# Peptides against a protein of PDB entry 5VZU: the designs that were tried, part 36

Target 1, 271 residues: chain A of PDB entry 5VZU
Amino acid sequence: GRTLEDIFHEHMQELILMKFIYTSQYDNCLTYRRIYLPPSRPDDLIKPGLFKGTYGSHGLEIVMLSFHGRRARGTKITGDPNIPAGQQTVEIDLRHRIQLPDLENQRNFNELSRIVLEVRERVRQEQQEGGHEAGEGRGRQGPRESQPSPAQPRAEAPSKGPDGTPGEDGGEPGDAVAAAEQPAQCGQGQPFVLPVGVSSRNEDYPRTCRMCFYGTGLIAGHGFTSPERTPGVFILFDEDRFGFVWLELKSFSLYSRVQATFRNADAPSPQ

## One batch from the design tools (peptide; aimed at target 1 H58)

Design b2_p18_8_s4 (made by RFdiffusion4, then SolubleMPNN; from b2_p18_8, 11 letters changed)
Fold by OpenDDE base, seed 3:
Structure b2_p18_8_s4 (fold): chain B 271 residues (1-271), chain A 18 residues (1-18)
Amino acid sequence: as target 1 above (271 residues)
Amino acid sequence: DALKRDEEIEKALDERKA
């Protein structure tokens, strides 16, 4: 009988064949675009740059990580049969930190799913509220017909005198109980494990993480059919490694920094 | 069944991926 290994081997051959067909069909129409590395900013969560991502059966892909204020973005530098190059594979909301439970509860996929879906609902509510404020502000510019109201003379308001009796309002210092912002435990990595039933290409993922954030991942069928953004978790392991948990796919992608230095890869200064 | 594996492979190809 075919082993699981035989099935994986055949599936890998089909994916290689598909990649060959797609690349060969476009061979006459290939345009090359220079890619520049994003400049590093002091407030960037980690140094931006190129990462090698694992996409399960698709193998190894190159993703550019960049920071855009309170958002991070993973952009495909290499495409696959599902998601073409130049697409945003992941979008991370750095405003919405995910707190992972203890190691035992991290193994529960339903618990992780609950936590992420609660954050997703908050993000949707914030988008709806911000949409209402932007809508109400535009409605009031009815054309004010500027009828030139005649210049009524400025009546000289009389100089009322200086009786500055200092009322000793003994405002009791309300004890602002400084809610001790629990110092963000920036130092000790939290123990990390994938939930049961989440597939990883490599079991050799970091077993500690620094922090997690809410994000969305782009998924599609072959030929970029029915593309959608699905909820997920961005996991920062260290300066050179991050992960993404795809909740809908029940999969994990590990991203590792490309350690190669590139000459002349810096973006030209905006003139 | 070979057919059922081919259907599972086709399904795994048609499944949306990242």
Scores: peptide ipSAE 0.221, ipTM 0.719, DockQ to the pose 0.173
OpenDDE base, seeds 1, 2, 4, 5: peptide ipSAE 0.212, 0.179, 0.206, 0.208; ipTM 0.713, 0.698, 0.709, 0.711; seed 4 fails the geometry check

## One batch from the design tools (peptide; aimed at target 1 I219 K250)

Design b2_p19_1 (made by RFdiffusion4)
Pose (drawn by RFdiffusion4):
Structure b2_p19_1 (pose): chain A 212 residues (1-129, 189-271), chain P 19 residues (1-19)
Amino acid sequence: GRTLEDIFHEHMQELILMKFIYTSQYDNCLTYRRIYLPPSRPDDLIKPGLFKGTYGSHGLEIVMLSFHGRRARGTKITGDPNIPAGQQTVEIDLRHRIQLPDLENQRNFNELSRIVLEVRERVRQEQQEGQPFVLPVGVSSRNEDYPRTCRMCFYGTGLIAGHGFTSPERTPGVFILFDEDRFGFVWLELKSFSLYSRVQATFRNADAPSPQ
Amino acid sequence: EEEEEREEMLEELQEEWNA
């Protein structure tokens, strides 16, 4: 929904062109692999499926939320040259809720960082052996209309890599649940916010034979 | 060297994500 002008500034102009060129080299001679929608589950769930998400200059990407015990997974359906389609873009630790401060403390980025890194450390120890909401100051959000109220927060990690999916790594963050079908992820080391929203469309023949 | 490469990668990603 833009022209060459609104894009010729600039890193996105490049990424958008590469995509157009690359994808169009297929001239609709394509191979398709099977995917499935995730299993629903009662008590042990807060609702799976496809979501549209903001991935900075790459624009929106489609991500699938699925539940695997005390962890939720976000798997890329569409992706980008940094973190490709089919990868785990996010992992939410559902046993480590994070309390939300009043608005003024939410605004303090360092408080959020200290709190998140604390949880990361407690997690490393374990493994080794709704109210008003605002993003902290200095955290970017492409959306800006992110909901200003939220139901809860959890520790999670996102996957990052340089161009070509080089040296991918988990970086700490925090998952934010707004309502039944909108959620967010604060990328702590990037001071960046990704807002996700449910794909409302209905899909025929997409259920999996079983959880395995 | 590894720490410098990681910092450069983060700067590039920050440019992409905070655009």

Design b2_p19_1_s1 (made by RFdiffusion4, then SolubleMPNN; from b2_p19_1, 10 letters changed)
Fold by OpenDDE base, seed 5:
Structure b2_p19_1_s1 (fold): chain B 271 residues (1-271), chain A 19 residues (1-19)
Amino acid sequence: as target 1 above (271 residues)
Amino acid sequence: MKEEERKKKLEELRKLFNS
């Protein structure tokens, strides 16, 4: 049988060959574009920036983490044979927090799968409902052909009088206490373990996490063929580390902040 | 994508991610 090492070497050779084919197709013209770091906002879950990910056999990848209201985005800075640079490798829905169970139940992949799939169905329902409200508003501008129907003089029916009974029934509008979304208390981290059968390239992942959110990862065939979103879990460990569990792939990717200080990486202020 | 083709793709990607 092929050893894990043989499979790794064959796959690395294939990835190198693919990288060579892709780079050669561009007439060896490597265009360098400056990447600007997104500005930090007060409401950002963590400081946006560059993160270094371990992505299985693809090796080392760089992603840009950015925040967009109730969404976070991981954008590929490094491309791979499946997904080119500039694609959104992960999209995180910050409205859909995942509460991990205790450590015993966290080891159960089926429990994590259940939780994630229940959130996926809620997200799908919300997208369908929001799609209906946007659809109904556009329909009614049929061209009113203003046919000038002739002004028949409708008779002045008489002014019946002023009877003024003041019934004061002060029905107190029950204050629907909008359950104030408790500001996501940066609570004490919870113990964290990967489910059994989820592969990690590095077993040295943080054993405590701050928060988890529903998200989707981008997957494609070689040459970005048949791209699709697959469900997953974004795991915030700390200010400098996050993970993504690829549910269908049974894989975990750890991302660590690139600690390099980039001079002049800030976006130029719009003049 | 046909379900069989999707399954094959996921199996290929799983090998890539888990190698």
Scores: peptide ipSAE 0.364, ipTM 0.899, DockQ to the pose 0.658
OpenDDE base, seeds 1, 2, 3, 4: peptide ipSAE 0.144, 0.347, 0.352, 0.353; ipTM 0.795, 0.894, 0.895, 0.895

Design b2_p19_1_s2 (made by RFdiffusion4, then SolubleMPNN; from b2_p19_1, 10 letters changed)
Fold by OpenDDE base, seed 1:
Structure b2_p19_1_s2 (fold): chain B 271 residues (1-271), chain A 19 residues (1-19)
Amino acid sequence: as target 1 above (271 residues)
Amino acid sequence: SAKEEREKKLEELRKLFNS
């Protein structure tokens, strides 16, 4: 019977052929768009810019990492047969940090899956609650025509309400010993290993990470069919490297900063 | 079915490559 490897090989041949067809058919309709690098902000987790992704057996992909408040975004600069250029390959929620277990438990895919799915459920709850608050706030600005009702002079009634004695109920303030959140030692990278059964193209991924966040990755069929967002883990390794664990796909993508300096790549200042 | 599981694995593979 055809192995998963045979199916993979056939699919890879199809993808290479599709990529070749797309590159060859559009020779007469090349639209060149200038890409502007996002400006760096002081609160950016790392410097925004171009990163080279390694997606398994697929070639070199370029993504642009940008920061949008408490969200980070990976945008495809290079398209593929499934995800066109300009799509958000990853969306990262910087509000939802993922704590990786110890190195031994990091090898357990089910443990990582549990942690990610718990965070996903919290994100869904917060979206439902925030959707209700935004809905109620818009309803009350009906134009109250403030008709100036005339100031009738209400009279001075002097009623002497009585001397209710203050009961000294000395409820002892229970010392809620605020468990001192040990200041997360912000500086030391955590040992990092991929779970067993997560595919990586190269075993040469960083074995130490700074922090992890909840995120979603975009996946689709050929020709951008049935696009969906799947849960994953954004892993910050260093200033120039991050990874994404595609949880449902059991894959890991490594992204490395493009070290090329581009002259005049900055967005024109908004006039 | 074994066919649906194969189609699902093929779709997961397609999506893996194009993530």
Scores: peptide ipSAE 0.087, ipTM 0.697, DockQ to the pose 0.160
OpenDDE base, seeds 2, 3, 4, 5: peptide ipSAE 0.054, 0.064, 0.056, 0.057; ipTM 0.657, 0.670, 0.657, 0.658; seed 2 fails the geometry check

Design b2_p19_1_s3 (made by RFdiffusion4, then SolubleMPNN; from b2_p19_1, 7 letters changed)
Fold by OpenDDE base, seed 4:
Structure b2_p19_1_s3 (fold): chain B 271 residues (1-271), chain A 19 residues (1-19)
Amino acid sequence: as target 1 above (271 residues)
Amino acid sequence: MEEKEREELLEELRKEFNS
C-alpha cells in the first residue's frame, strides 16, 4: 500500500510538474506588465507595498498590499497553479476588527472559528441591507415628466396673530455621560499565538500583534477552477509584517515587507 | 461546486499549504 509519505511525495512531484508545465507553457506568451507601487495615504494602516509570503509547496510568493478606504487588498504579483498573478489573494474588511481573546483562549481554534464566523455573518447582513437600499433607490426615479402646472397666484393673507409668551421650561440637561471612547491603544501590541492545529511553516512568527481584522482569502483548484472566498483573519504585527489565518485550511501565512528600494516604481499620477 | 468537490479541494489545499 502507498504510505502517507508516498502520497505526499507523489502530490509534491505533481505540483512541481504542474508548476513546470505552467511556467513552460507561458514562456512563449509572456506579457510583461509594469507593476506600480500604490501611493501611500496618511490614513493607511501601514505603508502599502510589496510583501513576501511563505506558502508551503509554492515557496516564496510576492503580494502587493494596498488600501482602498475601509478595505485592504493583497494582490498576487506571483501566480501559482491555482491562482494566477493579478488576483486578490486576500481582501480585508477594516470595518470589522477581530478581538482576539487572552493568550490561553487564543490556543482554542473553535473560539477563533466562532469569532470569525460571527463577523462573517454580520458582513453578509450588511451586504444584503446595503444591496436593498441601493436597489430600491434606483428603481423609483422613473422620469415623472412633471407637467408645469400653471402658477396660480395665491393671495398674501396678512394675519397678525399675537404675542404668545415664551414659557421658560428649564429642562435639566441630562448629563449624557459620553462613554469616553477609550483611545484605541494603537501603541501596545497584545500577546499573540496561533491556535492549536493551525499549521505555520515558520514557527518564528511574531508573538505580539497590533490588531486583527476580518478578511477573506481566495482559493481555487488548479487552473483557477471554481474560485471562491474563504473566511480568515488578517493579523497586523508591525509596519513590515502581517499574517493571514486561513480558517478552513487551518493554515497561517506570514508576510514580510520587501525591503528592496525600487527606482521609478511610483504609480503615474492619475491624468 | 458540490460540497464533496469543495471538501476535496480544501483537502488538497491543506496539503499544499501545510507542506
Scores: peptide ipSAE 0.547, ipTM 0.944, DockQ to the pose 0.631
OpenDDE base, seeds 1, 2, 3, 5: peptide ipSAE 0.455, 0.538, 0.545, 0.544; ipTM 0.922, 0.942, 0.943, 0.944

Design b2_p19_1_s4 (made by RFdiffusion4, then SolubleMPNN; from b2_p19_1, 11 letters changed)
Fold by OpenDDE base, seed 5:
Structure b2_p19_1_s4 (fold): chain B 271 residues (1-271), chain A 19 residues (1-19)
Amino acid sequence: as target 1 above (271 residues)
Amino acid sequence: SEAERRKKLLEELRKLFNS
């Protein structure tokens, strides 16, 4: 049987070969682009910046985390054979919080899968409804050519009267208990464990998380073939660490802030 | 089929992520 070391070595050779092929396809023209850190905003869930992630056998990846209103985005700084640099590896919907159950139920992959898929369906419904409102507004500006339709006569429909009594049926307005948006308690976190059958490259992940959100991860074949979004869970551990559970892949990626202080990494103010 | 191609891709990616 192939040892884990043999599989790792063969796969590392394949990844190196693929990286070599991709690098060689550009006639060794390494385009160096300066990366600027996103500006931080007060409403950002955590400080934006560079994070180092692990994708199992894909090894070390660098991702830029940025915030865009009610969305967060992880952008690949390092490419791999499947997904090139500059692609959005993760997109997080900060409107759709995932409530993790207790530790016993967190071990159940099917429970996490149910919760995530229910949120995915809500996100799809909201996208369909928002798409309909944008569609109806454009249709009505057809130029009504005012064809002068002829003056058909005033039939005098008669004046019948009287006083139908106002029935005071005081239907009590059923208090639609607005599901109180539980304030995002920046609470002490909750105990966290990966579901059984979710692979983590290292068991060294934080055992407490602050909050979780619905998100999607980008997956593709070699050469960025058939790119698609797969559902997952963004897990905020702390100011410097987050995770992503790839639901369909049954995989977990841990991301840790790059602690290196970059001089002049701030975007130049637009003059 | 497209479903078979997607299944194969997910199986390949699972191997890559879990190795």
Scores: peptide ipSAE 0.399, ipTM 0.911, DockQ to the pose 0.695
OpenDDE base, seeds 1, 2, 3, 4: peptide ipSAE 0.070, 0.073, 0.043, 0.378; ipTM 0.716, 0.726, 0.627, 0.904

Design b2_p19_2 (made by RFdiffusion4)
Pose (drawn by RFdiffusion4):
Structure b2_p19_2 (pose): chain A 212 residues (1-129, 189-271), chain P 19 residues (1-19)
Amino acid sequence: GRTLEDIFHEHMQELILMKFIYTSQYDNCLTYRRIYLPPSRPDDLIKPGLFKGTYGSHGLEIVMLSFHGRRARGTKITGDPNIPAGQQTVEIDLRHRIQLPDLENQRNFNELSRIVLEVRERVRQEQQEGQPFVLPVGVSSRNEDYPRTCRMCFYGTGLIAGHGFTSPERTPGVFILFDEDRFGFVWLELKSFSLYSRVQATFRNADAPSPQ
Amino acid sequence: SEALEEFKETTLEENEELL
């Protein structure tokens, strides 16, 4: 929905062109691999499926939310040269809820950082052996119309890598649930916010034979 | 790695510009 002008500034102009060129080399001679929609589950769930998400200068990507016990997984359906399609973009720890402060403390980025790194440490110990909402100051959000109220927050980690999916790593963050079908992830080390929203469209023949 | 550091730096600069 833009022209060469609105994009010729600039890093996105490059990424957009490479995508167009790369994908168009297929001339619709493509191979397709099977995917499934995730299993629904009652008590043990807050609703799975496909979501549109913001991935910075790569634009929106489609991500599948699925539940695996006390962890939720976000798997890329569409991706980018940094973190490709098919990878785990996010992992939400559902047994580590993070309390939301009043608006003024939400605004304080360092309080959020200290709190998140604390949980990361408690998690490392374990493994080794709604109210108003605002993003902290200094955290970017491509969306800007992210909901200003939220139902809860959890610790999670996202997967990052340089171009070519080089040296991928988990970075700490916080998952934010807004309503039944909108959620967010604050990328702590990137001071960046990804806003996700449910894909409303219905899909035929997409259910899996079983959870396994 | 160098590619990961470059990615972090670029992203942060773009975020600051956006803000």

Design b2_p19_2_s1 (made by RFdiffusion4, then SolubleMPNN; from b2_p19_2, 5 letters changed)
Fold by OpenDDE base, seed 4:
Structure b2_p19_2_s1 (fold): chain B 271 residues (1-271), chain A 19 residues (1-19)
Amino acid sequence: as target 1 above (271 residues)
Amino acid sequence: SKELEEFKERTLKENEERL
């Protein structure tokens, strides 16, 4: 009988063949566009740039990581039959940190699923509330034509009210217990393992992570049909490696920095 | 069972062909 590995290899060969057919068929219609590396900012979680990501049976794809305030984006530089080049394969919300459980409970897919779905629901609520505040604030500035109410000149007199003694109400300064911002444990990574039933192309992924964030991945059928955002977890391992757990797909993508130096690849200064 | 392997095969194809 075919093993799951045999099925994976056969399927990977089919996808490679499809990619070859598509690239060969459209070769005469290719538009070449220069890519630029995003400028690095001091507040960037890691240095932006090119990463090689694992995409299951599609193999390795090149992704540009960039930072946009409290959001990170992975943009496909190479496409596949489903998600074309230039699409945002991952979008990360750096406001919504995910706390992974201990190493034993990290093996439980249902626990990770619960944590991610609870964060997804908070993100959805915040988007609805922020949409209502932005919507209500714009609607009520109908131009009230302020009819010029005539300036009635009422002149009434400067009555000298008396010397009320300043009562020294010594309001005790309530100790605002400064909620000690737990110092962002920037130092020691936590043990990391994939949940049971999450597929990884390689078992050689980092077994320690620095931090995790909520994110969404882009998924579609062949020819970019029915594109949707699926919930996931961005895992920062180190300065040169991150992962994405595609929760609904039960897949793991490992991203490793492209160590090649590119001359003249910096973004032109905005004119 | 054969049905479980056919289900795994379909689920693998449907999931990995969506990335």
Scores: peptide ipSAE 0.304, ipTM 0.767, DockQ to the pose 0.092
OpenDDE base, seeds 1, 2, 3, 5: peptide ipSAE 0.291, 0.295, 0.258, 0.291; ipTM 0.752, 0.760, 0.748, 0.758

Design b2_p19_2_s2 (made by RFdiffusion4, then SolubleMPNN; from b2_p19_2 with A3E E6R T10L E13K)
Fold by OpenDDE base, seed 3:
Structure b2_p19_2_s2 (fold): chain B 271 residues (1-271), chain A 19 residues (1-19)
Amino acid sequence: as target 1 above (271 residues)
Amino acid sequence: SEELERFKELTLKENEELL
């Protein structure tokens, strides 16, 4: 039978050949587009910008991290045989924080899978409820044919008297103990370890994380065939490093800020 | 698609070899 080594060797040869074909197709017609860095906003989780991602067999990728209200996006600056440049490799929902268990339970892949899948179902429910409110608002503009109903005469209905005593309905304000959303302690990092069975090409990942969020990664077959979103975890380590756990693929990608300064990389002011 | 399932399978196998 084909050995695992034979399958790996065939796959690596296919990836190299595809990278060569893609680069060679551009030799006749290269369109250069300037990439601008996203503007930084005060409410951005970290400074937006270019990050160097470690993907498994795909090698080194450049991703632009940007913030869009309560969503973050990783946009591919470099394409690969599966996902072309300009696609959103990761989409992060900053409304849905993931709480990692203690360090012992973080080694359990099934526990992480349970937590992520529960958040995925909440996101799906919120999308269904918001879709229903948008649907009901469109139905009621039936054409009001304003038939001019004729002016029937003012019958003088009589002046019955005033004495409606205002009942003081002293509705006690129920103490809705607003569970004080403990301000997400932005300070002390939590100990972090990858689950057993999640591969990282580099064991050199940060062993402390600041916060985690639910997200989805984009996967496809070669040539961007059948693209789909797979559930994952965005892990913020620090101002310059984040990770993404691809749950279905049992893989971890580490992203590190590109420290290079670019001249004339700021977005043009909106005219 | 067969190509997407092949990508998933190969990625999982590569991850199992690296562990």
Scores: peptide ipSAE 0.392, ipTM 0.896, DockQ to the pose 0.801
OpenDDE base, seeds 1, 2, 4, 5: peptide ipSAE 0.379, 0.370, 0.372, 0.305; ipTM 0.889, 0.887, 0.888, 0.854

Design b2_p19_2_s3 (made by RFdiffusion4, then SolubleMPNN; from b2_p19_2 with A3E T10R E13K)
Fold by OpenDDE base, seed 3:
Structure b2_p19_2_s3 (fold): chain B 271 residues (1-271), chain A 19 residues (1-19)
Amino acid sequence: as target 1 above (271 residues)
Amino acid sequence: SEELEEFKERTLKENEELL
């Protein structure tokens, strides 16, 4: 039978050959674009920048992490045979925090799957409700037929309307128990383990996480065919490390900050 | 597409074989 080593070697040879073919096809048409680091903002979850990702068989990838209000994005700096450079490999919704269960229940893939899919359905509902409000606002521009009705001048008299006393309707503000948004305890890391059946290229991943968020990953066939978004979990470990659990692919990608300093990598100030 | 399903199946299989 094929060994695991045989299958891994065949797939590695295919990926190397595809990378070579794609590089060689564009040999006469290579456009070099300067990449700038995104500016850091005070409200950014961590410092934006370059991260090296490990994907199972795909090897080492470079991703730019950036923050866009309540969304984070991982943009591919390196392309692969499936997803070209410049695509958003991950999109993170910072409004939808994932609460991981205790360490015992984190080993259960079905429990993580349930939690992620429940958040996915909430995100879909919010998109449908926001789509309805945007749809109703466009309907009422009926054509104002500007009929120029003539300016008849009727002058009639200033009748004295009486002193309506302002009733002090002391409506007690009902105690909306603002469910105390427990200030996201940015403090103590939660114990973290991958579910059974989720592959990691290396067992060397952080065993504590700071916080998790709902996100989607981009997947496609070779040549960027039929691209779709698959549900997953963004895991913040620390200032320099994050992960992504690809739920449908049962895989984990670890991303580590590129510690190299680049001269003149800052975006030019908008003039 | 068939190519995307082949990618998913291959990725799942490689992950199952690595466990």
Scores: peptide ipSAE 0.257, ipTM 0.831, DockQ to the pose 0.893
OpenDDE base, seeds 1, 2, 4, 5: peptide ipSAE 0.235, 0.214, 0.220, 0.231; ipTM 0.819, 0.809, 0.811, 0.816

Design b2_p19_2_s4 (made by RFdiffusion4, then SolubleMPNN; from b2_p19_2, 5 letters changed)
Fold by OpenDDE base, seed 2:
Structure b2_p19_2_s4 (fold): chain B 271 residues (1-271), chain A 19 residues (1-19)
Amino acid sequence: as target 1 above (271 residues)
Amino acid sequence: SEELEEFKERVLEENEKRL
């Protein structure tokens, strides 16, 4: 039978061959396009720019992080045999914060899965409701045919029943101590660990995170076949590092800012 | 080694990952 070693070598050979085929297909016609860095905005969660991300067996890829109102976007600058360059590898919904549990419960993959899937369902409901408001606004201009539907009449009647006495029991208003929602201390990072069974290329990831958000990752077969969006968690560690947990794939991508200074990389001001 | 087989298994699982 095939050993695990045979299967590993066959698959690594296939991946290398696929990378070679995809690069060599362009040898006859190279097109160069300038990439501009997104302008920084005051409301951006972190400075936009180039990050190096871990993509499992594909290795390191270059991703552009940009902000679009209440959404963040990761766009592949480098591609692989599954997802080509220029595709939106991650889309983050900055409206839907993920609250991680305590450090003990963060080891439980099923708990993280539950939290993410509950947020995914809320996002789906909001999309359906917003679709109905856009639909109903067009339908109500039907002509007001004033059909004078008629005056039907009846009827009755009764009855009585009686007395029951006023029991005075003056139950003291128990002070509902409004548990003051402690303002999420924007300054103190929470302890962070990957769930059991989530694969990371490196165990050297930040063990403290600032905040998390719901997002989706793009996945496809070889040659960008059957592309789909899979649910995940965006994890902000610091100004220069973020992560993405691919929930269904049980994978973690760590993104680190490219510290290189590029000349003439700023987007031209819109005239 | 057991660590090498676990690494190979993890890479195989990662390779089915359509990232």
Scores: peptide ipSAE 0.246, ipTM 0.706, DockQ to the pose 0.060
OpenDDE base, seeds 1, 3, 4, 5: peptide ipSAE 0.245, 0.242, 0.240, 0.252; ipTM 0.724, 0.716, 0.706, 0.712; seed 5 fails the geometry check

Design b2_p19_3 (made by RFdiffusion4)
Pose (drawn by RFdiffusion4):
Structure b2_p19_3 (pose): chain A 212 residues (1-129, 189-271), chain P 19 residues (1-19)
Amino acid sequence: GRTLEDIFHEHMQELILMKFIYTSQYDNCLTYRRIYLPPSRPDDLIKPGLFKGTYGSHGLEIVMLSFHGRRARGTKITGDPNIPAGQQTVEIDLRHRIQLPDLENQRNFNELSRIVLEVRERVRQEQQEGQPFVLPVGVSSRNEDYPRTCRMCFYGTGLIAGHGFTSPERTPGVFILFDEDRFGFVWLELKSFSLYSRVQATFRNADAPSPQ
Amino acid sequence: GSTLEEAERGREEIEAALA
């Protein structure tokens, strides 16, 4: 919904062109692989499926939320040259909730960082052996209409890589649940916020034969 | 790449702020 003008500034102008060129080289001669919608589950769940998400200058991407015990997974359905389609973009640790401070402490980025890194450390120890909401100052959000109230937060990690999916790595962050169908992820080391929202459309023939 | 550079810079800034 923009012109060459609104894009010719600039890093996104490049990424958008590459995509157009690259994808259009297929002239609709394409190979498709099967995917399924995730299994629903009662008590042990807060609702799976497809979501539209903000991935910075790459624009929106489609990500699938699925539940695997005390961890939720976000898997890319559409992707970008940094983290491609089919990869785990996010992992939410559902046993490590994070308490939300009053608005003034939410605004303090370092408090959030210290708190998140604390949880990361506790997690490393374990594995080795709704109220008002605001983003902290200095954390960018492409959306800006992110909901100002939220139900809960959890520790999680996101996958990052340079161009070409080079040297991918997990970076700490925090997952934010707004309502039944909107959630966010604060990318701690990038001071960036990704806002996700449920794909409302209904899908025929998409259920999996089983969880395995 | 640019994303990793930004992440490493941000990591260093956070470590310096907490120190």

